Peptides against a protein of PDB entry 1LOE. Designs and how they scored, part 82

Target 1, 181 residues: chain A of PDB entry 1LOE
Amino acid sequence: TETTSFSITKFGPDQQNLIFQGDGYTTKERLTLTKAVRNTVGRALYSSPIHIWDSKTGNVANFVTSFTFVIDAPNSYNVADGFTFFIAPVDTKPQTGGGYLGVFNSKDYDKTSQTVAVEFDTFYNTAWDPSNGDRHIGIDVNSIKSINTKSWKLQNGKEANVVIAFNAATNVLTVSLTYPN
Target 2, 181 residues: chain A of PDB entry 1LOE as posed
Amino acid sequence: TETTSFSITKFGPDQQNLIFQGDGYTTKERLTLTKAVRNTVGRALYSSPIHIWDSKTGNVANFVTSFTFVIDAPNSYNVADGFTFFIAPVDTKPQTGGGYLGVFNSKDYDKTSQTVAVEFDTFYNTAWDPSNGDRHIGIDVNSIKSINTKSWALQNGKEANVVIAFNAATNVLTVSLTYPN

## One batch from the design tools (peptide; made by RFdiffusion4, then SolubleMPNN)

Design b2_p22_3_s2 (from b2_p22_3, 10 letters changed)
Fold by OpenDDE base, seed 4:
Structure b2_p22_3_s2 (fold): chain B 181 residues (1-181), chain A 22 residues (1-22)
Amino acid sequence: as target 1 above (181 residues)
Amino acid sequence: ATTYNLSHTLTKEEIFSLPDYV
């Protein structure tokens, strides 16, 4: 079966601030999202509300997050949909699975989603993915159709180090993925 | 090492569409 596993260093051993939805769970070493069947969803949420912006002043918070993930796929060219890091309302529930990654419900811009995501997309969805068919990193704003993408070659079974940062001074969201070897 | 970089400048509309807390 296909499995996506990742470890987020800033989360402590007790994992008390993680809420699991769907098939997501933790082991001693990693957070695991299983995608044995298409259209299933595994998610993990941070249980404590994090201030993103102030509606009165308009001030926006900086943030930086990092994690390491591994994708184990039984077939390197026939994998599931991938996974995503996302920012969404505190009461968020799993959304549409499969190509929507459990985070979105539409390829059209929908501000009511109130969601921004970084996708690590391993499956080509003809309706919205880049036409070259490449696996890709994408930045998604209120839509599963990425506003920007970067072709990405999956190294099956290898650890990828990810850094996602938002600079409030410039409003730039930056994603960096590194295979160290 | 192989590194992939991607960025996007969020618009005011996009930012303010997000909730105050996440």
Scores: peptide ipSAE 0.578, ipTM 0.916, DockQ to the pose 0.663
Fold by OpenDDE base, seed 5:
Structure b2_p22_3_s2 (fold): chain B 181 residues (1-181), chain A 22 residues (1-22)
Amino acid sequence: as target 1 above (181 residues)
Amino acid sequence: ATTYNLSHTLTKEEIFSLPDYV
């Protein structure tokens, strides 16, 4: 399949290949998705449409994305909901905030959302999150209720390196998060 | 280093639910 590639190592206020939604903005060469206020939603979209599914042939594109993120919570007992990497239709708009991460509207499977997300969830929502209450990485397909999760120990203020890959031959979506130190 | 890995094999239904463009 054809490949579309992009890389952003520095984020600037005049970034031409990003569309900001809600509270998303850039500062200090970093992308900031939320203000320090509970239930805020900020999103950033790649401005050029990427063809990932060919409805005529049924072919799905392979993709690999990598990024680094930092979650800096004021304290371990009062944290935000987390952050999400997602793929959604080109005309996507912010959805329900808070525990829905601005990406989904329901814990029930809804194929019409056409959204796949990887969540880095720092807040326990009793209605859909794993019952152990752990912070977790989740793979979300058309629902905020993750199809699979991995308990994750947040290293507050530390950079996490993430690689997300989709293998079209196997239909496997993989997530790797590494704290190098 | 501390590494976390997670995966999911998308079902046929999930694949067909994907948008053409993102």
Scores: peptide ipSAE 0.611, ipTM 0.938, DockQ to the pose 0.879
Fold by OpenDDE base, seed 2:
Structure b2_p22_3_s2 (fold): chain B 181 residues (1-181), chain A 22 residues (1-22)
Amino acid sequence: as target 1 above (181 residues)
Amino acid sequence: ATTYNLSHTLTKEEIFSLPDYV
């Protein structure tokens, strides 16, 4: 089976292979997707198409990506929705409503969204987020309501190293977030 | 270091709902 791999260790204004949407922009070494304000939407897309599955054979490809992100949340009670990695159609556009992470447009499952997302969610949305109100990592499959979640203690302003991998042999999507310090 | 792990096994339906590669 095929494997598509890429890693992003830094972001800059001259970063290659990125398509910015919404409020997304880069600084010297970082990518900023949203302001620390509710209902903002910012996205960055990998400009090269990813081989996910072959419609002719039905074969599924392996996928692995690694990146580092930082969330600055100066006010724990007034924070944006967090950061989201996603796989979606190449012509996807930012969706309305910050609560939908700029990816979804409904609280209901919708296969036509053709989206798998990994959310690093810093804002509690009563309608679909885990009821404990914890900041969390979530795996979203065609739905803003995560199919699985993990409580996550945000280390404000600290770099988080993320690895997201899909194993085609097992169909397991794995997310690993590490704060090295 | 502090590490958080999360996983999900995608169904065939979920996989094939994603964009294909031709």
Scores: peptide ipSAE 0.547, ipTM 0.903, DockQ to the pose 0.688
Fold by OpenDDE base, seed 1:
Structure b2_p22_3_s2 (fold): chain B 181 residues (1-181), chain A 22 residues (1-22)
Amino acid sequence: as target 1 above (181 residues)
Amino acid sequence: ATTYNLSHTLTKEEIFSLPDYV
């Protein structure tokens, strides 16, 4: 069984196992994807390729990832656009920004995207987001239009603990977000 | 504490659309 694991407790400015794209950088031992300004995109990638499945055998890997995030918006009533955890080809580059979160380019299913993402979406995009207008967690497969969503109340400035897991035996991707306080 | 859970069962098509390496 092939296994890859890593743990980063504190992010350094010279973090060698991350590739920064766009406006992504590290500060105060944290990964910062964007500044609190509009029309910016920042991404960070794990620098080493991870074997997630074998196209010859069809075997798929299990994975579990956990992280803590903070969204600290200057105006809690106007927060855009959120962020996303994603898996994509090793040579992936930033995609469309704004509501596409720098990860997708279309609301239509596009298998050539080769991307699965978990979005923490703080802005309602009428064209593809759930009609209730709620901020939401979404699972995105080759499209910014989530295949499944969960209404989520952002606690601005508070730490959220996230666990994302994929079970290869069941093909179930699970997301858990917890505000401990 | 407030917890939110979400899940999705990926189809074979969706899985096979992904790259071998990410």
Scores: peptide ipSAE 0.613, ipTM 0.937, DockQ to the pose 0.902

Design b2_p22_3_s3 (from b2_p22_3, 10 letters changed)
Fold by OpenDDE base, seed 5:
Structure b2_p22_3_s3 (fold): chain B 181 residues (1-181), chain A 22 residues (1-22)
Amino acid sequence: as target 1 above (181 residues)
Amino acid sequence: DTVYNLSHTLTKEEIFSLPDYV
């Protein structure tokens, strides 16, 4: 059994454990994925491969990740698509932007994408999002169409604390988002 | 605090679709 852990409290321009893709960059010790511009995709990947699946034994690794994010929409009534945390193959490249969040290419289940994501979706896409039109947290498995969602009230400009965990014994992926007050 | 919780139990097929390394 091997354990890999890392912590990034400040993001610098010379961050050696991150790979930037698309419009992603660092500024003022923050990771910025996109500017407030339509159809932009910014991604950041952990630079060292993490072994999560053992094909010989069939075992899947446990993992826990935590992070803080801020969505600062210039117009509360006209926001971008949101962002996502994801795990994907080591050679992953940016996928379709906009409502696909740069991570997926289809609302149809596609096992070849080999991608699991947690989306923080601020824009209603009629073709796949929950019909109530709410902003939402979603768990996405090989599809931009979430397997499960939770209505979410965006607190614009405020920090949200997120914990995402996978329990390999139960195969349960859990997401917790907290707005401190 | 305002807290939101969400979960999903991955199926066997979904597990096997995962890559070896991420």
Scores: peptide ipSAE 0.613, ipTM 0.941, DockQ to the pose 0.890
Fold by OpenDDE base, seed 2:
Structure b2_p22_3_s3 (fold): chain B 181 residues (1-181), chain A 22 residues (1-22)
Amino acid sequence: as target 1 above (181 residues)
Amino acid sequence: DTVYNLSHTLTKEEIFSLPDYV
């Protein structure tokens, strides 16, 4: 059995196990993905490739990741798109198309993107987001149009604890977001 | 606590559309 494990309790300016892309950076021991301006993209990648499946045997890895985030988006009419946790090819680069969360480059399904993502979406894109207009959590498979979504009430400026897990025995990807009392 | 849960079962095709390493 092959296992990869890592933990980051504090983010430093010389974080060795992260690759920063776009406007992503660290400050005050936190990871910041965007500046407080429109149309910016910031990403951070784990610096070492992770083996997720074996093409010869068909074996697929389990994984569990957890993180805490804060979003400041008090204005419902003038907000960024949100952010995304994603799994993508090791040579992945930021995508700059508006509304695509820096991960996708088209509104269409595209298997060549080779990407699975969990979005925490704070901006309503009428072309692909749930029609109720709610802020939402989404699971994205090779598409900005989520295969499944959950309405999510953002608690502005508060820490959210996230756990994302994939069970290879069932092929179920689960997302749990908690706002502690 | 306020909790939000979401899940999806990936197909074999979706899984194997991903690269071996990410």
Scores: peptide ipSAE 0.605, ipTM 0.939, DockQ to the pose 0.928
Fold by OpenDDE base, seed 1:
Structure b2_p22_3_s3 (fold): chain B 181 residues (1-181), chain A 22 residues (1-22)
Amino acid sequence: as target 1 above (181 residues)
Amino acid sequence: DTVYNLSHTLTKEEIFSLPDYV
C-alpha cells in the first residue's frame, strides 16, 4: 500500500510542485489558467508522478481530490469554454484548445489519449455536447465527448467547491460540485 | 447550498487505457 497526498492553500509564483503550461500562472495566491480572452490555453500539472494503477497486477488506486474554482467571465451570457480537472500521462502537453479544453483532440474515443477528465463546460459545442445545450459537468474518458453529463448552472464569479473521488473497489468516479449558500 | 452530483463506473478497458503513472 502506498499513499500520495498534498495540499495547497496558497499558490506561489514559484510553486515547485506544479508545472505550468501554456497561459497558466499564479497571481495573488491563486492559480489562473486563462485570462478572459478567446483562444487561450493554460494548464497546471502536479509535478510528481502519481501511481494510479499497476499494469502488472491490475491493482488500481483510490483517490480523492478537492478544490475550489471560480469562473469569472466578463459576459455571463457568453462564456467559453470552461475548465477541466484531468488525469493524463506524466509527459502530457497541452492539447487542442477551445471546446477541447486543452486536454483532448477528438470527440471519438481514442485510447491513446490515456486521459480521464472532469469538465466544467460552459460552452455548447454542437458536435459533441449534450443536445439540450445546457452548461454541464461531464466525465470524459479518452474523448471530449463526455461519457456522462449533468446539467449545471454556472454562478459567474462565485466559488464552487468540488470533490472528485475514485473508488477502486467499485470503479466509480464521483463528482460533487457545491455552490455554498 | 446548490449541489450537483455526477458519477460514472469505469470499465476495465477505460482504466487500463490509462498509464500507470500520471
Scores: peptide ipSAE 0.629, ipTM 0.945, DockQ to the pose 0.915
Fold by OpenDDE base, seed 4:
Structure b2_p22_3_s3 (fold): chain B 181 residues (1-181), chain A 22 residues (1-22)
Amino acid sequence: as target 1 above (181 residues)
Amino acid sequence: DTVYNLSHTLTKEEIFSLPDYV
């Protein structure tokens, strides 16, 4: 079983292993996905194709990624849609923006999406988000409607450390978000 | 520290819906 890991601690202006889409860019060693404008979409893709499974053998790779993010919002209770980490086809292009986070186009399961995502959702979309209206972490499989969610309290302006791992032996995808003290 | 954990067991169908390379 193969293992893939992804970690970037600093985002330089000449980042060679990222492909920027839409409004995505790097500044001050940070990856900026949007310009904080309504309905903007910014994405960054890992430039090298990653083998996650073999359709001929059925073998699935282990996967681990870690990153740190900061959300700076002028109003901690009135932020944009959030962002997502995603796995998608190598030739993926930005999808529907807004609540679809630029990654999906449907709230219904669509296998043609071929996308798994972890969303850090800061905006309540009544059509698919948990009814409690909480900001949340979600695991999305071929749909913007999360298969599982966890209520999440945004700490505005604070660094959140994220680890996302897939265990090929168990087929379990795990997400851990930590706000350090 | 404040920690949030979430998990999901992907089905075979969900896994096989993904591309070989991403």
Scores: peptide ipSAE 0.582, ipTM 0.930, DockQ to the pose 0.866

Design b2_p22_3_s4 (from b2_p22_3, 9 letters changed)
Fold by OpenDDE base, seed 2:
Structure b2_p22_3_s4 (fold): chain B 181 residues (1-181), chain A 22 residues (1-22)
Amino acid sequence: as target 1 above (181 residues)
Amino acid sequence: AQTYNLSHTLSDEEIKSLPDYV
């Protein structure tokens, strides 16, 4: 197995290790994924391909990624969908369907999407989100309909520290979000 | 501090669906 770790705390305007898609761009020490306009998609990809899965041996890489994000969503109305961290094929392209966070294109399970995502979802999509309507963290495997979710009380405008790890020995994907204050 | 934890154990099918490179 392999281990790949990412820790990104600061972004520069000329970030060399990112590929931007859609409305994604860097500002002063920050990565911005969307404009303040509805129905926009912005993505950033790590520029170097990472070996995740060896189909011949069945071995999967371990990985850990950590980052900090801020969401401005003071109310539940008239807000964007949120954002995702995702793992997808190297030739992945933004998806345009509303509510799919630029990653998926169906609420149905589709293994051919080859996508694992962690969503930080601030908009309630009736068709697939948890029925309680809570903002939530979700783990998405080959579908926008999360395989598991956790109600999450967003602290508006506050920095959240995220650690996402995959343990290849146990096949467990773990998400931790902390508001330190 | 407020911490939220979430996990999922990927099935064999889900593992096999992973891309070679990302």
Scores: peptide ipSAE 0.622, ipTM 0.945, DockQ to the pose 0.842
Fold by OpenDDE base, seed 5:
Structure b2_p22_3_s4 (fold): chain B 181 residues (1-181), chain A 22 residues (1-22)
Amino acid sequence: as target 1 above (181 residues)
Amino acid sequence: AQTYNLSHTLSDEEIKSLPDYV
C-alpha cells in the first residue's frame, strides 16, 4: 500500500497557536497531518496572523522557521504524495488533495493563489514533477509545478531537520534538510 | 549526516503576489 503517515515533532498537544484543518491533530509532542487513509488532507495553520507583506510600502518581512518531520510509510517503495510547508492568506482553505498536496489547484502559474510552498514530494506526478522520477524537495510559487527542485533520498521513519529562511534584502528563499544520523 | 540544500530568488512579480497576512 502507498498509505503514509506524516508527523511533525515538537508540537504540544494543547498548543493554542494552531488551527487545524481536515485531518490534522496533535498527540503527545507531534503534529499528525494525515490518517492512515489514502487521499486524506491534513493542515495546520498558525492561529495568529503574521504580517509578511506590506502592500503600501512594498516591504517584505524576513523569516526563519525550523521543524523536524518524520515520514512513516509501510513500504518505502510505495509512498503517498508527501507534505508541504506553505505560506498563504490567513483565510486559506484546503485546496486540491493528492499530488496537489492540499495547497494548489493547478500546475499553471496563478498569482491569485498567493501561495509559496516548500514541498517534500514522495510521489512522481508525470504532469509536473521532474522527469527523473526522483523524490524531491521543491520550491513552489503559485503553482504545484516547482520552480526549483532537489533530488532527495527519503529515509523512511527517520527524523529530518528542516530550516526554511527568507531574506527580504535579497528575496532569496532557502531550504535546508538534514538527516543527522 | 546527509544534507540537502535548495534556494530560489523570488521575482518582483512573485513578491507582489504574496499575501498581506499569513
Scores: peptide ipSAE 0.616, ipTM 0.939, DockQ to the pose 0.645
Fold by OpenDDE base, seed 1:
Structure b2_p22_3_s4 (fold): chain B 181 residues (1-181), chain A 22 residues (1-22)
Amino acid sequence: as target 1 above (181 residues)
Amino acid sequence: AQTYNLSHTLSDEEIKSLPDYV
């Protein structure tokens, strides 16, 4: 089983290994997915196809990705909708926006979505989010309704370090988010 | 520092739903 790692320190305006969809764009150093307005969808995809699943052998690739993000919300009391890291078919297009984060279309499990996502969800959607209303990290498999969640206190304007890893030997997807300060 | 950890073990069904290429 092969291991794939992905890391970008600086996001240039002509980043060759990214495909931008919707309102996603880059500045000299950063990737911006959306403007600070409602009903905006922006996505960035890794431009080189990566073999994840071998249907013949049943083998899955290991992968590790790490990144740093900052949410700068003008109003920390009302932040929507967060963002997500995801893996999806190579020909993926933006899906439903808003609470669906541009990645899913339903809270019903749909294996044909072929999408696994880690959400950093800052907005409570009554229909599918944890009932406590907390902002949360979620693991989403073929549904916007997370299979597992962790309450997460957003530190507005602070850098968060994220590591997402999939271990093909155990089939465990792990997420770690750290605010170092 | 504040750290949050989360994990999920994908089921056989979920594994089979993964795309070939991403």
Scores: peptide ipSAE 0.639, ipTM 0.946, DockQ to the pose 0.835
Fold by OpenDDE base, seed 4:
Structure b2_p22_3_s4 (fold): chain B 181 residues (1-181), chain A 22 residues (1-22)
Amino acid sequence: as target 1 above (181 residues)
Amino acid sequence: AQTYNLSHTLSDEEIKSLPDYV
């Protein structure tokens, strides 16, 4: 059975700064978001609210996050939908599962979702994914239809190191994924 | 090693849609 595991640091069962939603849970070392069952959702949220947007000044906070993930799939070409890192309102609840990754509800731009996500998409959804059918990294702003994508070759069972950064001075969101070996 | 890079410059509209707290 396919599993997707996520690691920022060494997770533990007594992790204090995470709120789990859906099927998300921690093991001794990793955060598991889902067991790759179709239309299920596993999410983890940082428990302390972070102020990233000031409506009065218009200022947005800089941020950098890094993590590793592993996808274990019995068939490298028959996997689940993937997973995503996202920024959403503090009271966010799981959204539509499956191809929507539990983060969005529409391929149409919907500013009311107030959600920015980086997807690591392992399943081709013909309705919105790049037509080449490649697994891909995507940047999603208020829509599951990525504003930009990068073809990505999954290395099954291997750790991928990810860095996601937002530069508030330039409004540039950057994503870097590295398989070190 | 294999590295993949991707970026996007958020528009003014997209910035204004960001949540206050996350």
Scores: peptide ipSAE 0.628, ipTM 0.940, DockQ to the pose 0.646

Design b2_p22_6_s1 (from b2_p22_6, 8 letters changed)
Fold by OpenDDE base, seed 2:
Structure b2_p22_6_s1 (fold): chain B 181 residues (1-181), chain A 22 residues (1-22)
Amino acid sequence: as target 1 above (181 residues)
Amino acid sequence: FSATGNSRVDVVSLSGSSELKL
């Protein structure tokens, strides 16, 4: 069995186990993906490749990821598109910005993307988002159009605790989000 | 992680684990 584990409680100015892309950087012990400016994409990747799928056996890894994030919008009722946690090939590069969150390029299913994302979507894009217009958590497989969504109420400027778990035996991805404060 | 502009997005902490049976 191959196992991997890591923990980052403070993000340093030279965080060696992260690869920064676009406008992503570290400051004040946080990973900052974006500032409150237009038309930017910020990404950060864990630098060590993780073996998620084995081609020989066909087995898929169980995994659990936990993180705390903050969205701080200048206007809590006029926020940006949101952010995402994603799994993609090791050579992944920033993709389309705006509503595509820098991870996808289309609402159409594209298996060549090889990308799974959990989106925390704060902006309603009529072309692919749930018709109720709610801010939402979504599970995205090879498309910005989520295969499943759940309404989520953003608390602007507050820390959200997230746990994402995948059980390979059941093929179930579980996402939880709480605001402890 | 990825985010797009107009809002500040910070990640405060991160942990992970994986287990792959071979």
Scores: peptide ipSAE 0.656, ipTM 0.940, DockQ to the pose 0.933
Fold by OpenDDE base, seed 1:
Structure b2_p22_6_s1 (fold): chain B 181 residues (1-181), chain A 22 residues (1-22)
Amino acid sequence: as target 1 above (181 residues)
Amino acid sequence: FSATGNSRVDVVSLSGSSELKL
């Protein structure tokens, strides 16, 4: 069995195991993806490739990731566009901004994207988001149009604890989000 | 990670693990 693990409790100015893209950077021991400036894209990638799929056996890895994030919007009535955790090819580059979250380019399924994302979507895009208009958690496979969603109440400026787990045997991806305060 | 829009988005901590049967 091939295993990988990593942990970052404080993000340093020279964080070697991250690749920063767009406006992503570290400051005050945090990874900052975007500032309170509209029309920006910020990304950060774990620098070491992780073996998720084995072509010889066809096996897919089990994985678990945990993280804490904060969205701090200057205007609580207008929070755009969202935050995402994603898995993509090693040479991935920032994609379309805005409602595409810098990860996708279309609501149409595109197998060439080879990207799976868990979105924490704060902005309602009529063309693909759930019609109730709720902020939501979504699972995105090769498309910004989620295959599954759940309403999520943003607590502006508060830390959210997230756990994402994938069970290869059942093909089930689980996402949990809690606000401890 | 990726974020877009008009808000400050920070990641405070991160951990992960994977297991691939060969």
Scores: peptide ipSAE 0.733, ipTM 0.957, DockQ to the pose 0.947
Fold by OpenDDE base, seed 4:
Structure b2_p22_6_s1 (fold): chain B 181 residues (1-181), chain A 22 residues (1-22)
Amino acid sequence: as target 1 above (181 residues)
Amino acid sequence: FSATGNSRVDVVSLSGSSELKL
């Protein structure tokens, strides 16, 4: 069995195990993806490739990731566009901004994207988001149009604890989000 | 990670693990 693990409790200015893209950077021991300005995309990738799929056996890795994030909107009534954790090919580059979250380019399924994302979507895009207009957690497979969503209430400026786990045997991805404070 | 829009988005901590049967 091939195993990998890592932990980052503080993000330093020389965080060499991350690849920063767009406006992503580190400051004050945090990874900052976006600032409170429009029309930006910020991304950060774990720099070491992780073996997720074995071509010989066809096996897919079990994985779990935990992280804490904060969305701090200057206006709680106008929060766009969202945040995402994603898995993509090693040469992935920033994609379309805005409602596409810098990860996708279309609501149409595109297998060439080879991207799975868990979105924490704060802005309602009529063309693909759940019709109730709720902020939501979504699971995105090769499309910004989620295959599954759940309503999520943003606590502006508060730390959210997230756990994402994938069980290869059951092919089930689980997502949990809590606000401990 | 990726984020877009008009808000400050920070990641405070991160951990991960994987297990691939070969």
Scores: peptide ipSAE 0.723, ipTM 0.955, DockQ to the pose 0.952
Fold by OpenDDE base, seed 3:
Structure b2_p22_6_s1 (fold): chain B 181 residues (1-181), chain A 22 residues (1-22)
Amino acid sequence: as target 1 above (181 residues)
Amino acid sequence: FSATGNSRVDVVSLSGSSELKL
């Protein structure tokens, strides 16, 4: 069995195990993906490829990731598109169009993208988001159009604790989000 | 991780683990 683990409790100015894309950077011990600036994209990738799928056996890895994030909008009623955690091929590049969260480029299913994302979506896009218009958590497989969503209430400027777990035996991805206060 | 636009988005901490049977 191959195992991998990592932990970053404070992001340093020269964080060697991250690749920064777009406007992503570190400051004050945090990873800052975007500032409050329109029409920007910020991303950060774990620098070491992780063996998620084995082509010889067909096996898929179990994985768990935990993180804490903050969305701080200067105007709580005019929030950007949101934030996402994603798994993609090593040559993945930032994508344009705010509604695509910098990860996707279509609502059409595209298996060649080989991308799975968990979105924390703060902006309603009529073309693909749930019709109730709620801010939501979504699971995205090869498309910005989520295969499953759940309403989520953003607490502006507050730390959200997230756990994402994948069980390969059951093919089930679970997502939890809590605000500790 | 990825984010776009008007809001400041920070990641405060991160951990992960994986297990692949071969």
Scores: peptide ipSAE 0.644, ipTM 0.936, DockQ to the pose 0.916

